# Peptides against a protein of PDB entry 3WG5: the designs that were tried, part 169

Target 1, 218 residues: chain A of PDB entry 3WG5
Amino acid sequence: LAKNIVYVAQIKGQITSYTYDQFDRYITIAEQDNAEAIIIELDTPGGRADAMMNIVQRIQQSKIPVIIYVYPPGASAASAGTYIALGSHLIAMAPGTSIGACRPILGYSQNGSIIEAPPKITNYFIAYIKSLAQESGRNATIAEEFITKDLSLTPEEALKYGVIEVVARDINELLKKSNGMKTKIPVNGRYVTLNFTNVEVRYLAPSFKDKLISYITD
Target 2, 218 residues: chain A of PDB entry 3WG5 as posed
Amino acid sequence: LAKNIVYVAQIKGQITSYTYDQFDRYITIAEQDNAEAIIIELDTPGGRADAMMNIVQRIQQSKIPVIIYVYPPGASAASAGTYIALGSHLIAMAPGTSIGACRPILGYSQNGSIIEAPPAITNYFIAYIKSLAQESGRNATIAEEFITKDLSLTPEEALKYGVIEVVARDINELLKKSNGMKTKIPVNGRYVTLNFTNVEVRYLAPSFKDKLISYITD

## One batch from the design tools (peptide; made by RFdiffusion4, then SolubleMPNN)

Design b2_p19_7_s2 (from b2_p19_7, 9 letters changed)
Fold by OpenDDE base, seed 2:
Structure b2_p19_7_s2 (fold): chain B 218 residues (1-218), chain C 218 residues (1-218), chain A 19 residues (1-19)
Amino acid sequence: as target 1 above (218 residues)
Amino acid sequence: as target 1 above (218 residues)
Amino acid sequence: APVVGIEPISFEDRPALPA
């Protein structure tokens, strides 16, 4: 039986292989405790596409629902963060946050200028982001426009356009609003109805390694 | 019986999880063909510490000798590249290349300034780089100074100080000079004497993915 | 993989060895 536990963890900063390790650790802890779900409070300007794809895969392989919550106000799920959100079981955003701006780049030149990705790469990620949206029953047209128009949305717009499932001010409101919702992708091959009735909220602190890495990536 | 084959592959740009995938792919191909060795022509300004550590581990787990060759002239094994080199079975450098500058940083701030790593992180990587040098019978004092003084060396200095094993202008000179040398770390638990007598040199081309990633990271 | 981010920390030219 799932314990009536919901884990909450924070992931902030650049999406990197260390960010993958954070996701993996947090999800693993929640899986081991047979939690109802884990909520990841996400605040990222973006990062590496490879790490992003690995994180998406780790979320999709989770034995429990993984909820991405763009939090606090002022936070973003920008670029790589949007892909991660679209790969998750549920997306929530706090008021005053943003999602989108998914145009891939090759990187920054020595002079700090953006090196544009060739069309082949852009098209690859268009296909990828659309697949994430489609698989999760979210707006694939807007997902494409996150790249083609470098579109960024408010929580209200993202909800309106069917990109996200919840706008919530805090964890309590998130739990209340998401209670009874179905996951947007399967958990262990099944769509799960979220049950947040009388749950214990457990906060996961960053490990020493996570703190070190976050400090490095902040 | 090992086929008298030496693979040569190029890894250029930032050390990332994609760089790990390149190393893994290249080494795996050479392992499958039971090659005498693989030479990785390395040119990197540095990159991620996590990816670096994974690459070092992958090299150390290789079923065949992995030779890091800082090439062509003008190339560097800077920062993460130095760690990778020190974790390998043999290090070669071309004239006009560099090695070192291993001071860990937390990253770059939004304004492009370096965020300094706390002493705990710096000390961790001092211990790590010294262990790599010691395990490979290379100069651990200089390895430490790659961090503490942010030291960079020429090939001639690196050879003189016992950081590297070979200075070579090209693959042919590298094979000639390294023939009969022992690996600096074990292969499958044994130190191997390199035999490059009458070897076939096979160049591994970047995969489409590698080209895409290299293009992204260049 | 492409860096997907507004400010992707391209770990490019400077050894950002995140310690």
Scores: peptide ipSAE 0.022, ipTM 0.265, DockQ to the pose 0.151; fails the geometry check
Fold by OpenDDE base, seed 3:
Structure b2_p19_7_s2 (fold): chain B 218 residues (1-218), chain C 218 residues (1-218), chain A 19 residues (1-19)
Amino acid sequence: as target 1 above (218 residues)
Amino acid sequence: as target 1 above (218 residues)
Amino acid sequence: APVVGIEPISFEDRPALPA
C-alpha cells in the first residue's frame, strides 16, 4: 500500500498577509499531493485580525485536514493564533506551550500601551470566536473567556476544558494520538477520520521569501 | 542665517507595523535636527487600521510639522493613507494622484473578495475620520463620504473641497506654495507657520531593512 | 481601481505568557 504523506511546516511570528501566503502555499502543496494531512507547527504572539480571518477561511477551504500544532515547547498560539487553531481540523499542543489571550486591540501606542478596541469590535470577535468553537465542537464558553478574561491556558487545561484535542511532545506522538480521530470541522463537506498508521512525514521548508520576512518581522 | 532643514522621505506600500517604524525613524531624525518640517512622500494602497492609528498618533506627537505629500504622479493615499494624511500638519498632492476610498474591511478572502466590516466597525471609523478632519479644519463631510460612498478624489477636487491644502508638481513647488501656511494641527500645542524661504532639502533614504521589506511587500 | 480597504484591528501580539 502506497504510504500516505503527512506534511509538516512551521509558521512562526506575527500573523500578517504574508502569513496567509505561507498557509496557502503549504496547504496547496499538501493538497496537490493528496496528503493525509498537513501539520502546521505554529508559534505566534498574534497579529492582524484580517489575516487571521483569511487564514481561517483558507483552512476551512482546505481539501485535506489541517492540524495546528502549537510547537515547540515555549511556543504560543496567542491571540490570532488561537482563532486560527479554533478554525482548524485538529488542535494539538506540546507541553510547555500556551493558547488564548484573544482580546482584540486597535494596536500599540508609542508608549507601548494598548489602544483598546471599542466594545462593538470586542463583541464582534466574541461572536466570531464562539462560532469557531461551536462549529468545531470545542468549548465556546472558554473561547469567549479568551477574550473577556484574557484567559491563557496550558495544553493540559486546554485539553481538559475541550478547547484542543491532543497534547503531544513531538510529531510522532501527535500522529500516534490523533490516529483514528475525526476532524473537528469538515473536509470537503465531510468529517474525516485521520489515518496515520502508515505515513511518510515530509517537512516543508520556508521559501527564501518566507525566511526573509520571518527574519525581518522577528 | 543658518539654513533651516526640510527633510524628505518616501514611504511606499502597505501600511503595517513596519510602516510605523519608518514614520517613527524619519520623524525622529528630523526632530533631532530641529528641522523646519519633514515631508513624507506617501504612496499607499492602504493597510492595517492599527498601524494607521499609531502612525496618526506619532504624527500628532511630532515636535516638527509633518507634511504628507501624495507623490509621485500615479501614487495614492488610499484607505489608511487618507487617514494618515488627515491626521497630518499639512497635506499636499501631486497632479495625477488620488486620495480617499476609506471604507474599513476585515480583509480579502481567497477569491479576492472583500470581507466586509460590520456596521459597528464602519461607524467607528466614520467617527474617527470625521474627528481627524474636524481637528485639522478639513472637510468632515467629505471625510465621511470617503467611507460611506467609497469616494476617491483628484488633487484638484480634494483642494476644492477643503480636504487638502496644496497641489504641487514637485518638492520645490510644494515648498513654495506651503511657505507661510499654518499647520492644520498643532505642533507642541501651537499652530506653526511654515518658513521655507531659506531651506536646505535633505533626503532620507530607506534603511536596508526598509528596502528589504518594501521589496517583499510590493 | 485597487480594492482599497482599511484592514481592521490587530489582535494583541501578546508576549507569550510562559505556561
Scores: peptide ipSAE 0.031, ipTM 0.292, DockQ to the pose 0.692; fails the geometry check
Fold by OpenDDE base, seed 4:
Structure b2_p19_7_s2 (fold): chain B 218 residues (1-218), chain C 218 residues (1-218), chain A 19 residues (1-19)
Amino acid sequence: as target 1 above (218 residues)
Amino acid sequence: as target 1 above (218 residues)
Amino acid sequence: APVVGIEPISFEDRPALPA
């Protein structure tokens, strides 16, 4: 039986338009190869809201399941990362990772203090994050609290509250635990049951462009 | 006499395509108002090379002088920030800031280790950064060493070596010290002598979009 | 003109975690 392909790619750092390009490239490669899924190992402190929204949209347009895996231990899906995760087909977290802290800010002042987002913006993102949670059948109350309380959760808490679907130590455990799960959002209009019984894992490296961009952003 | 307008805007964090959008927006506003200059208070650890190159190009296309000011104290124009600065019409730094560390990387591995750029990429950016330095009449040897030695400089060192033009504690001192200086690169094909004798300083705030993006990236 | 494929350069993101 032809081995089903699962792609694994890493996205680390701030969410930017370059992060969008990474997502787009990775998902496109996996789509072209008719992969069973792509796993994005995500480690982000947050980033740009526009880029985040574009990434979410790109994930939602994916022809294959996009699994966000907060990995490795010590990684986070903070702020924008949480939105991306909530917009994905499946969320997994490694032990020792975090998710949440989604309160929008307008940036940092000259003194490094947070410039608070006006209520209008905060409310927009409350609505947006709740929508992502609701559409994915995840905990919309907690999603709201990621903003209103700036809540951060452990993997165990996030699983318990129905924010994420899997806690896994590595890709193998993730594949094992997610095998037979349905995607939380549709793929091409259908909820897909993941089949990881006979898979070949293919790691995608950053492109030369990705590496150059990362170097300049890092 | 009508007060000449100097815009001041802040750009903080990783260099991304959203950073490009910020630069573009800020410069466009200042261009539309026929500002004497725009000062970009830059604080960046680096970022994406493509975004950086786009930003440099946008600065070079500016109809008005773009002054990069590494500010406040504690800020850096690291990596991509150095390229942006070197691509600008004038560089200023506040005391306690830094510039340099321009070695390109391909990103970070799963373990957080730097993925080194191949010599071809490194050499490309050596050529690029040297070109920026040469075109601006700045120290191309030091620019190369920002990569080859991963050199970081204090404001005083950067000034001494001819990397930057001004050390200033604040906007007022910057305006005072840069008054009568010529831009290091042309504005619309001409080197402009800065006139800050009678200026109104206008601070540009991040747009709602910028703030939203920043919140998600921060 | 040879499109020198500009290989992407990344610079270190120190996430300023808001303290």
Scores: peptide ipSAE 0.023, ipTM 0.259, DockQ to the pose 0.126; fails the geometry check
Fold by OpenDDE base, seed 1:
Structure b2_p19_7_s2 (fold): chain B 218 residues (1-218), chain C 218 residues (1-218), chain A 19 residues (1-19)
Amino acid sequence: as target 1 above (218 residues)
Amino acid sequence: as target 1 above (218 residues)
Amino acid sequence: APVVGIEPISFEDRPALPA
């Protein structure tokens, strides 16, 4: 039984294997408590593709709805963050945030220039991101353009184009606007109608390990 | 006599000689028990061509139907995984997965750039992948384009183009949708009609060795 | 034998989704 609890946790910085561990920990806590949902406040410039894909899988295997909330203002779901969002049960963005710029790269050269991904890799991620969009009933054309055009969108544009579901300035507005929405992907094989009536919001703090790793990667 | 049992096993990660051993072990168990079929949940970015070819041969020598299921969401049958799928008795994909990107490479240079395969090797694999597609009655033109264009497809595209047979979100839906389908290649010289009515699903766990190898290769 | 690596798009060459 849902305990009328919504968890909120923050994930900030580069997407790495440690970020996967954060997602896993946060979602696991919320699952164990049979929360109505977990909201992940996401602020990422991007990161590793492998970690991103594992995070998407972990989200899609969640026993509860996982809402990606690009927050606060000035935050982004850039690159890997967009994939994570597209793999989630609901995407929200705060005003002053961005989503997109999903073109894969091999890395940075010694001079800081981008090493372009070969077409093989780019095409793989085009298919992958389109699949995420299609699965979630989101705009697959725009999802592809996040790669092919390095497109980045405002929250209002992303909403208009059917990439995201909610524009909200804070958690309270997010809960209000997303109340009664169906998840964009299944939870345990079922599309869930979110119920945020009379919910308690519980904030999850980063572990000491999370703080340490964030400090090392920043 | 089929025992109305369907085995399900997972193969994740790079295709190597150890992956061959996993396939061999899983299929052998299912063969010994006269299972109706085995479903291999495949999530691979690709791997070694030699191991891939051996896996394809092992699948085609199977005494029971081998279903490749690209699962869970976020998984791929990339590169070598596509060949394996095309060599199988039935291909299914979950929403949010991908297939394709089959261009052979010699490896990666020290700078992470792809070392291109010479035309001789590329042409060999074009012929090989086309043969797999033709043998299985799948789209050989698209199969070639998996190499020549590094094409990657969503499940819906792959279904539409006749590369795969089923889009299913879980094992239950897969069993339901594939029930009554004929295998795309023979089992012991015969095309088999799959019967998934009143089947028991048995999950095969990775061996300790499998877990250890996966850990080392991750 | 030439390891005809259909090398994975190994995310080993970790396609950094550009940070």
Scores: peptide ipSAE 0.029, ipTM 0.284, DockQ to the pose 0.095; fails the geometry check

Design b2_p19_7_s3 (from b2_p19_7, 8 letters changed)
Fold by OpenDDE base, seed 2:
Structure b2_p19_7_s3 (fold): chain B 218 residues (1-218), chain C 218 residues (1-218), chain A 19 residues (1-19)
Amino acid sequence: as target 1 above (218 residues)
Amino acid sequence: as target 1 above (218 residues)
Amino acid sequence: PPVVGIEPISFEDRPALPA
């Protein structure tokens, strides 16, 4: 039986293979306890495409709903963060946050200048981000424009355009608004109706390793 | 029965989660064919510590010997590459290559300046690199100095100091010199004596994904 | 790998082993 437990964890900083380890650890803990869902409070400027794709895959393989919550105010799900959000079971944003700016780059030169991705790579990620949007019933045209126009949206715009599902000020408002919503992608092959009535909220603290790595990537 | 097959694959560029995927794919192919060994031609300036640790773990979990070969001339197993090499079953270097420079950093600032790791992180990786050296019967003092002095060695120095096992100009010389050597760490709990008598060499090409990612990380 | 990020993840040639 699913416990009336919702886990809440924070992921902050650049998307890296350590960020994958954080996602994997957090989701695994919530899976083991048969949680109703896990909420990941996300604040990222972006990061590595490989780590992002692995994180998306880990979310899609989750035995429980994974909710991406762009939080706190001032946070972003920028670049790689947008892909992760679009790969998740539900997206929420706090007022004063942002999502988008998904143009892939090869990296930065020694002088800090952007090395532009060749058209083949850009087109690959256009196809990929559109697939994430389509699979989740979200706005695939805007998902493409996150790359082609390097578009960034407010929570209100993202909700209006059908990129996200919830705008919420805090966890309590998020739970209230998302109660009774269906996941945008399946959990173990089935769309789940979220039940946040009388749930216990459990906060997952970052491990020592998470703290060390976050300190290094911040 | 082990087939008289040795796989050879290339890993070039920065150590990332994509580099992990390359290692995993290459080793898995060689495992499936019951190869005598896989040789990874390594050329890396270094990369992410998380990806490095995962790669080391993947090598240590390999069902077959994984030989790190710093190749071609001009290549390096720098920083993260040194950790990977020290975690492997055998290290070879071509003349004109280098190994070492293992000092951890937090990253680079926006201006390209190094953000220094705090002493706790440096000490963690000193302990880690020494453990890799000790577990493989390699020079743990020099492994520590790869961090504390940011030491880089030539193949001849690395061999002399007991950091590596073979100096070889090419795959044929590597196979010849390493024939009859024991792995420096166990394979499935046992030290393996390498048998490169009358072996078929099979080259693994990078996947389309590998090419795309390598192109992006180069 | 494609850095999908706004901020310079300088994959600088020196391995930032971000420890």
Scores: peptide ipSAE 0.022, ipTM 0.255, DockQ to the pose 0.117; fails the geometry check
Fold by OpenDDE base, seed 4:
Formats: sequence, C-alpha cells, structure tokens
Structure b2_p19_7_s3 (fold): chain B 218 residues (1-218), chain C 218 residues (1-218), chain A 19 residues (1-19)
Amino acid sequence: as target 1 above (218 residues)
Amino acid sequence: as target 1 above (218 residues)
Amino acid sequence: PPVVGIEPISFEDRPALPA
C-alpha cells in the first residue's frame, strides 16, 4: 500500500508576508504530492494582520489538511499565530507551549510603549477571531478573550477550553493522536478524516529564499 | 507660488511585505500628488530580505525622491533597514540613531540562537549591499562591513564614512539641510536636486489597514 | 469575506531581535 505522505515544515518568527510565502510554498508542495496533510511547526510571537489574514485564507484554500503544531516546547502561537491556528484544520500544541495574546496594537511608540488599536480595529479582530473559532467549532468565547483579556493559555488549558484539538510531545505522538480525527474546517468543501496509520513523514526545509528572508526579518 | 508638498510617513517595526505595502501606499500617494519628496521616518531592527528587496525596488521605481530618515532619536535602520536606506534617494539620521548590522541570518533556532546564513547567502547580500552603495555613491566598503563585521554606526560615523547624507534632529532641519542636495540615485532616470525652500509638510498616517497589520506583527 | 485592507498591526510579543 503506497504510504500516505505527511509533510512537516517549520515556520518561526514574526508573521509577515514572507511567512505567507512560506505557508504558500509548503502547502503547495504538499498539495502537489497529494499529501494526507501538512504539519506546520509554528513558533511565533505574532506578526502582521494582513499577512496573518492572507495565511488564514491560504490555509482555508488548501487542498489538503493544514495542521498547526505549536512546537517545540517553549514555542508559542502568540497573537497572529493564534489566528493562524484558529484558521487551520487542526491545532496541536506541545507541552510547554502557549497560545493567545491576540490584542491588536498599532505598533510601538518611540518609547517602546504599545500604541493601542482604536476600538474599531479591536472590534474588527474580535469579530474576525470569533468567526475563525466558530467556523472551526472552537471556543469563540475564549477566542474573544484572547483579545479582550489578552489571555494566553497552556496546551492543557487550550485543550480543556476547546481551543485546540491535540496535545502532543512530538510528530509521532501528534500523528498517533490525530489519526481518525476530522478536520475542524473543510478541505475542498468537505471535512476530512485524517488517516495517519501508514504515513511517510517528509520534512520540508526552508528554501534558499526562505533562509535569506528570515535573515533580514530577524 | 504653489507650495511643493513633502510627505512624511512613519514606517516602524520589522520589514515585511506589509512594510512593502506601506512603502508602496505612501510613495504612491506622494507620486499622485507630485510631491517634491516623501520622507519615510524609518525605525526598524530589520526584516525580511524579500520584502526588503521589494521595498528597495519600489523605492528605485519611485517617480519622486524617497528620503529615508532614521527617526526619532533611539530609532535604528538595522539590517534590512540599512539596505532600504542604501537603496533610497537620500539617507538622513537623527542624533542617537543607528544604522548597520546587516549580516544575513537564516533565522533563530529553537534556543533563540541565530541560524547563520551559509556563505553563499552572505556573499549574495555582500554583493547586493555593495551594489546599492555603489549605485548611490555611498561607501561600499562600509556597506560590506555592515555584513562582514556586523558593523553598526552612529549618524556622525555614517555621515563621516559617506554612508548617509544628512544628520538632522527633526523634519525641519532635514528639509533645511537637504535643500539643494541631489538625490543619490536617479528619479525617473535623472538625479533630482531637492527643493525645500517653500514646502508644505503633509503627514501620512497609517491606514486602518496599516494599523491593523502592525498590530499583528508587533 | 470583507476585503479588509489590513495594514500592519503589531502584537506585543517583541521579536527578540538581537541587538
């Protein structure tokens, strides 16, 4: 029986349009090979709202399941990372990771203080994050509180509250635990049952371009 | 006599494709109004190489002079910011700002350590930054050392070494000091002599969109 | 989906940009 392919790729750092390009490249490779899924090992403190929304849209347009895995231990899906996760087909977190802190800011002032987003922007993102949660059957109340209370959760809390689907220490445990789960949002208009019984894991490395751009962002 | 318009816009934080969109928007507005110049108050620790290169290209395609002003005091044009500055028509810095630290990295490892770029990537950016310096008549040796030595300079040092053109405390001093200077690179194929004798300064604010995306990146 | 022209919003977690 031909082994189903599961791609694994890492996305780390700030969410930017180059992060979009990474998502797009990774998902496209996995789509072309008709992978069972792609797992994105996500470690981000946040990023740009536009890039985030584009990434969410790209995930939603994916021909295959996109699993966001907050990994490794110590990683976070903070701010934009939470939105990306909530826009994905499945969220997993490793022990010792975090998710949340989604309050929009306009940036940092000269003194390093946060420039608060006006209520209109905050309310937009409240509506947006709630929609992502609702569409995925995740906890929309907590999604709102990620903004209104700037809440950050542990994997265990996030699982308990129905924000995420899996807590896993590694890819093997993730595959094992998520086998037979349905995607939280449709793939090509259908909820897919994940089949990880006989899979080949393929790691995608950053391209030379990915490596180059990561250099200039960090 | 109709006052020449000088636009001033702020770009802060990591260089991303949303930063590109900001540059594009700001420059486009200033182009549409046939401004004498646009001043971009830049404060960045760095950003994505692709976004940076796109920004540089957008600046080079500008129908009007794009002045990069490392501002306010305490700001930096670090990493990608230096490339952007070197790709611009004029560089100014406020006292207490910095420029440089252009060494490419592939990103940060899980432990927060820098993933070094392979020599091939580093050499690409050495060639690229040197080309920007050479094309603009700026110090290409220092531009290389921004990478090879990860050099950061004060405004006074950067001016002394011929990396930048102006040290100014504020927009008014910048306009005063840069009046009658030629752009360091062509505008529409011609070096432009800046005319700031009778100007109206117009500040461009981030759009609602700009504010929203800045929230997700920071 | 509303084409919200999303300009850069930053979230608080400062990327540890190496100084």
Scores: peptide ipSAE 0.024, ipTM 0.261, DockQ to the pose 0.120; fails the geometry check
Fold by OpenDDE base, seed 1:
Structure b2_p19_7_s3 (fold): chain B 218 residues (1-218), chain C 218 residues (1-218), chain A 19 residues (1-19)
Amino acid sequence: as target 1 above (218 residues)
Amino acid sequence: as target 1 above (218 residues)
Amino acid sequence: PPVVGIEPISFEDRPALPA
């Protein structure tokens, strides 16, 4: 039986291999305590495709529901953050946040211009993001348009288009609105109905290692 | 009881968050099969510090010994690769390989010049690499000099200085020379004596996902 | 090899351990 515990942790900044460590650490702690879920407060402009894919895999391997919460207002799940969200058990957004803009790039040129990804890479990520959307029962057409049109959505648009499941102002509203929802992807091969009745909310602080690497990557 | 199985997998190119996925996947497969060990044939010029630290953590969490093998001749465990090696249960190098050059940088400027890491970051990685060396009973002074002097070593020098445990031409020589050695770090809290008598060597091919991301990151 | 990312990729702001 899940404990009536929900973990909350923040992931902010660029999606990197260290962001993977944060996800892994946070999810592992919540798994060890048999929490009902972990909520990851996500604020990212994007980052590395490889880190993103690893994070998605780690979320998919989670023994508990992982809820991506784009929070606070002004935060984004941009680019890599959108893929992570689409790979999660539930997506929530606070009002005044954004999701999308998922076009892959190779990097930046010396003059700060974007080096465009070749069609091969773009097509790969189109297939990948559509897979994430399809597996989670989310809008695969909009997921594709996050790449092909560099589409960015408000929480209300994302909810309307079936990209996300919840718009919530804070953790309490998130818990209230997501209570009784099914996970959009399986947890250990089963779709879980979230039970946020009488839950203890535990906040996970970043480790010293987390703080130092965030300082280096931000 | 460990099966008389040793897995071998290749990790080549830049250390990225995807390199972490490769490590995680490979180690997980070998763990699931209760292999005696996994040998990772490593050839890397370096990469991201965050990915490296995650890989080190994943190796340290392994349920089986992870042997880093700098292979083939001409390969390197440079920069991030050295940290990964120092975080592993056993380091082997083929003749004609290299290890070291671990100074952190922030990136490259528009003109291709290195953006130096501030002393704070350099000192962090000095402490970190020394920790890895100390925890594994390897030469912490040389580990520090991999940063402070950007030292690169041959396999013979690395063996002489107590940075690595084995110089081997191929997997068969590696298995022969490492047979009966103790892991330099614990496996599930215990130092393991490697048993490579009558082992089946299984090669793990990169997944399609692995191949595609390697193509994107290489 | 190019570091491939999804926008916005800030490559310059990230610590690297180069050879």
Scores: peptide ipSAE 0.025, ipTM 0.251, DockQ to the pose 0.085; fails the geometry check
Fold by OpenDDE base, seed 5:
Structure b2_p19_7_s3 (fold): chain B 218 residues (1-218), chain C 218 residues (1-218), chain A 19 residues (1-19)
Amino acid sequence: as target 1 above (218 residues)
Amino acid sequence: as target 1 above (218 residues)
Amino acid sequence: PPVVGIEPISFEDRPALPA
């Protein structure tokens, strides 16, 4: 029986255009290989709202399921990372990770203080994050509170409230728990049932460009 | 004789993730219709470096030629717009437009002053913009000076120095002047000779999402 | 441009190519 391939790749750090390039490259490789899915191990403090929205769109245009996995323990899908997760086909979190805190800001001042976004921008992102939650059948009230209360959740809370689908310690547990789940959004216009019964896991390494960019953004 | 289709779309404002979504949507429509090319009428003051790099990559992955046209008169391909142009298959400018001023910054302070980028970031973008110029057979020295001297050029200067390929007043003049030109970078691994002898021009309108995003970023 | 950052994530570390 030809083993179905599942790709796994890591995206760590701030959400930037480089993060989009990483998502696009990784998903494209997995699409070309007709993979069963790609798992993106996500650890992000947040980043650019623009890059985030592009990443969400790229995930939604994927020919295969894209699973966001907040990993390893100590990682977060903070701010922009939460939107990306909510735009994906399945969300998983490892124990000791977090999700949420999605309030948009204009930036930081020279003293490190937050520059607040005007109500127009905040209201836009409230509508946007609620849309992502609704489209994916996730908790839109909590999604709004990720902005309005700057709420952060544990994996257990996020699962309990219907924000995420899986809590898993590692890739093997994730594959086991998500086997037979339906994608929370369509893949090529259809909800896909994940089949992880006999899969080969392939890890994608960062490109030289990805490494250089990570080195520059750090 | 079946008329070859050339798509024309406008991208105006700051380079953001929404700008990437516009590029991706417009190029995808033109690719699906097997268009001879797409012309993007670009007017941007600049924007996010991340979104810019994604847009460049999306253009480079295009199955059809992408022509950046700095249009209308009074428009600019400033900062991020210059990088996008240098990443494209052909650059045109209308009289009364500008290109350049590519120095990266970290942002703006509360008083509107520029927060300078560290040398590490500046040097990265110098290398990046020189690479785009070299890959496209454009003037890499001037591309570097767009950063190091924050240089801005007129269409006539940009043409003279080998930064751009065409000066044109409108779409019809652009099609006429670029007919028979080779793309400055490959399309699907090959340099393409543009054929605009018997073309139908189709204008793409902004989506509802594009309009809403433009309204929010303004 | 709108940045979706969590406290205390400074967006100042992000290269922008402004006008």
Scores: peptide ipSAE 0.025, ipTM 0.253, DockQ to the pose 0.088; fails the geometry check

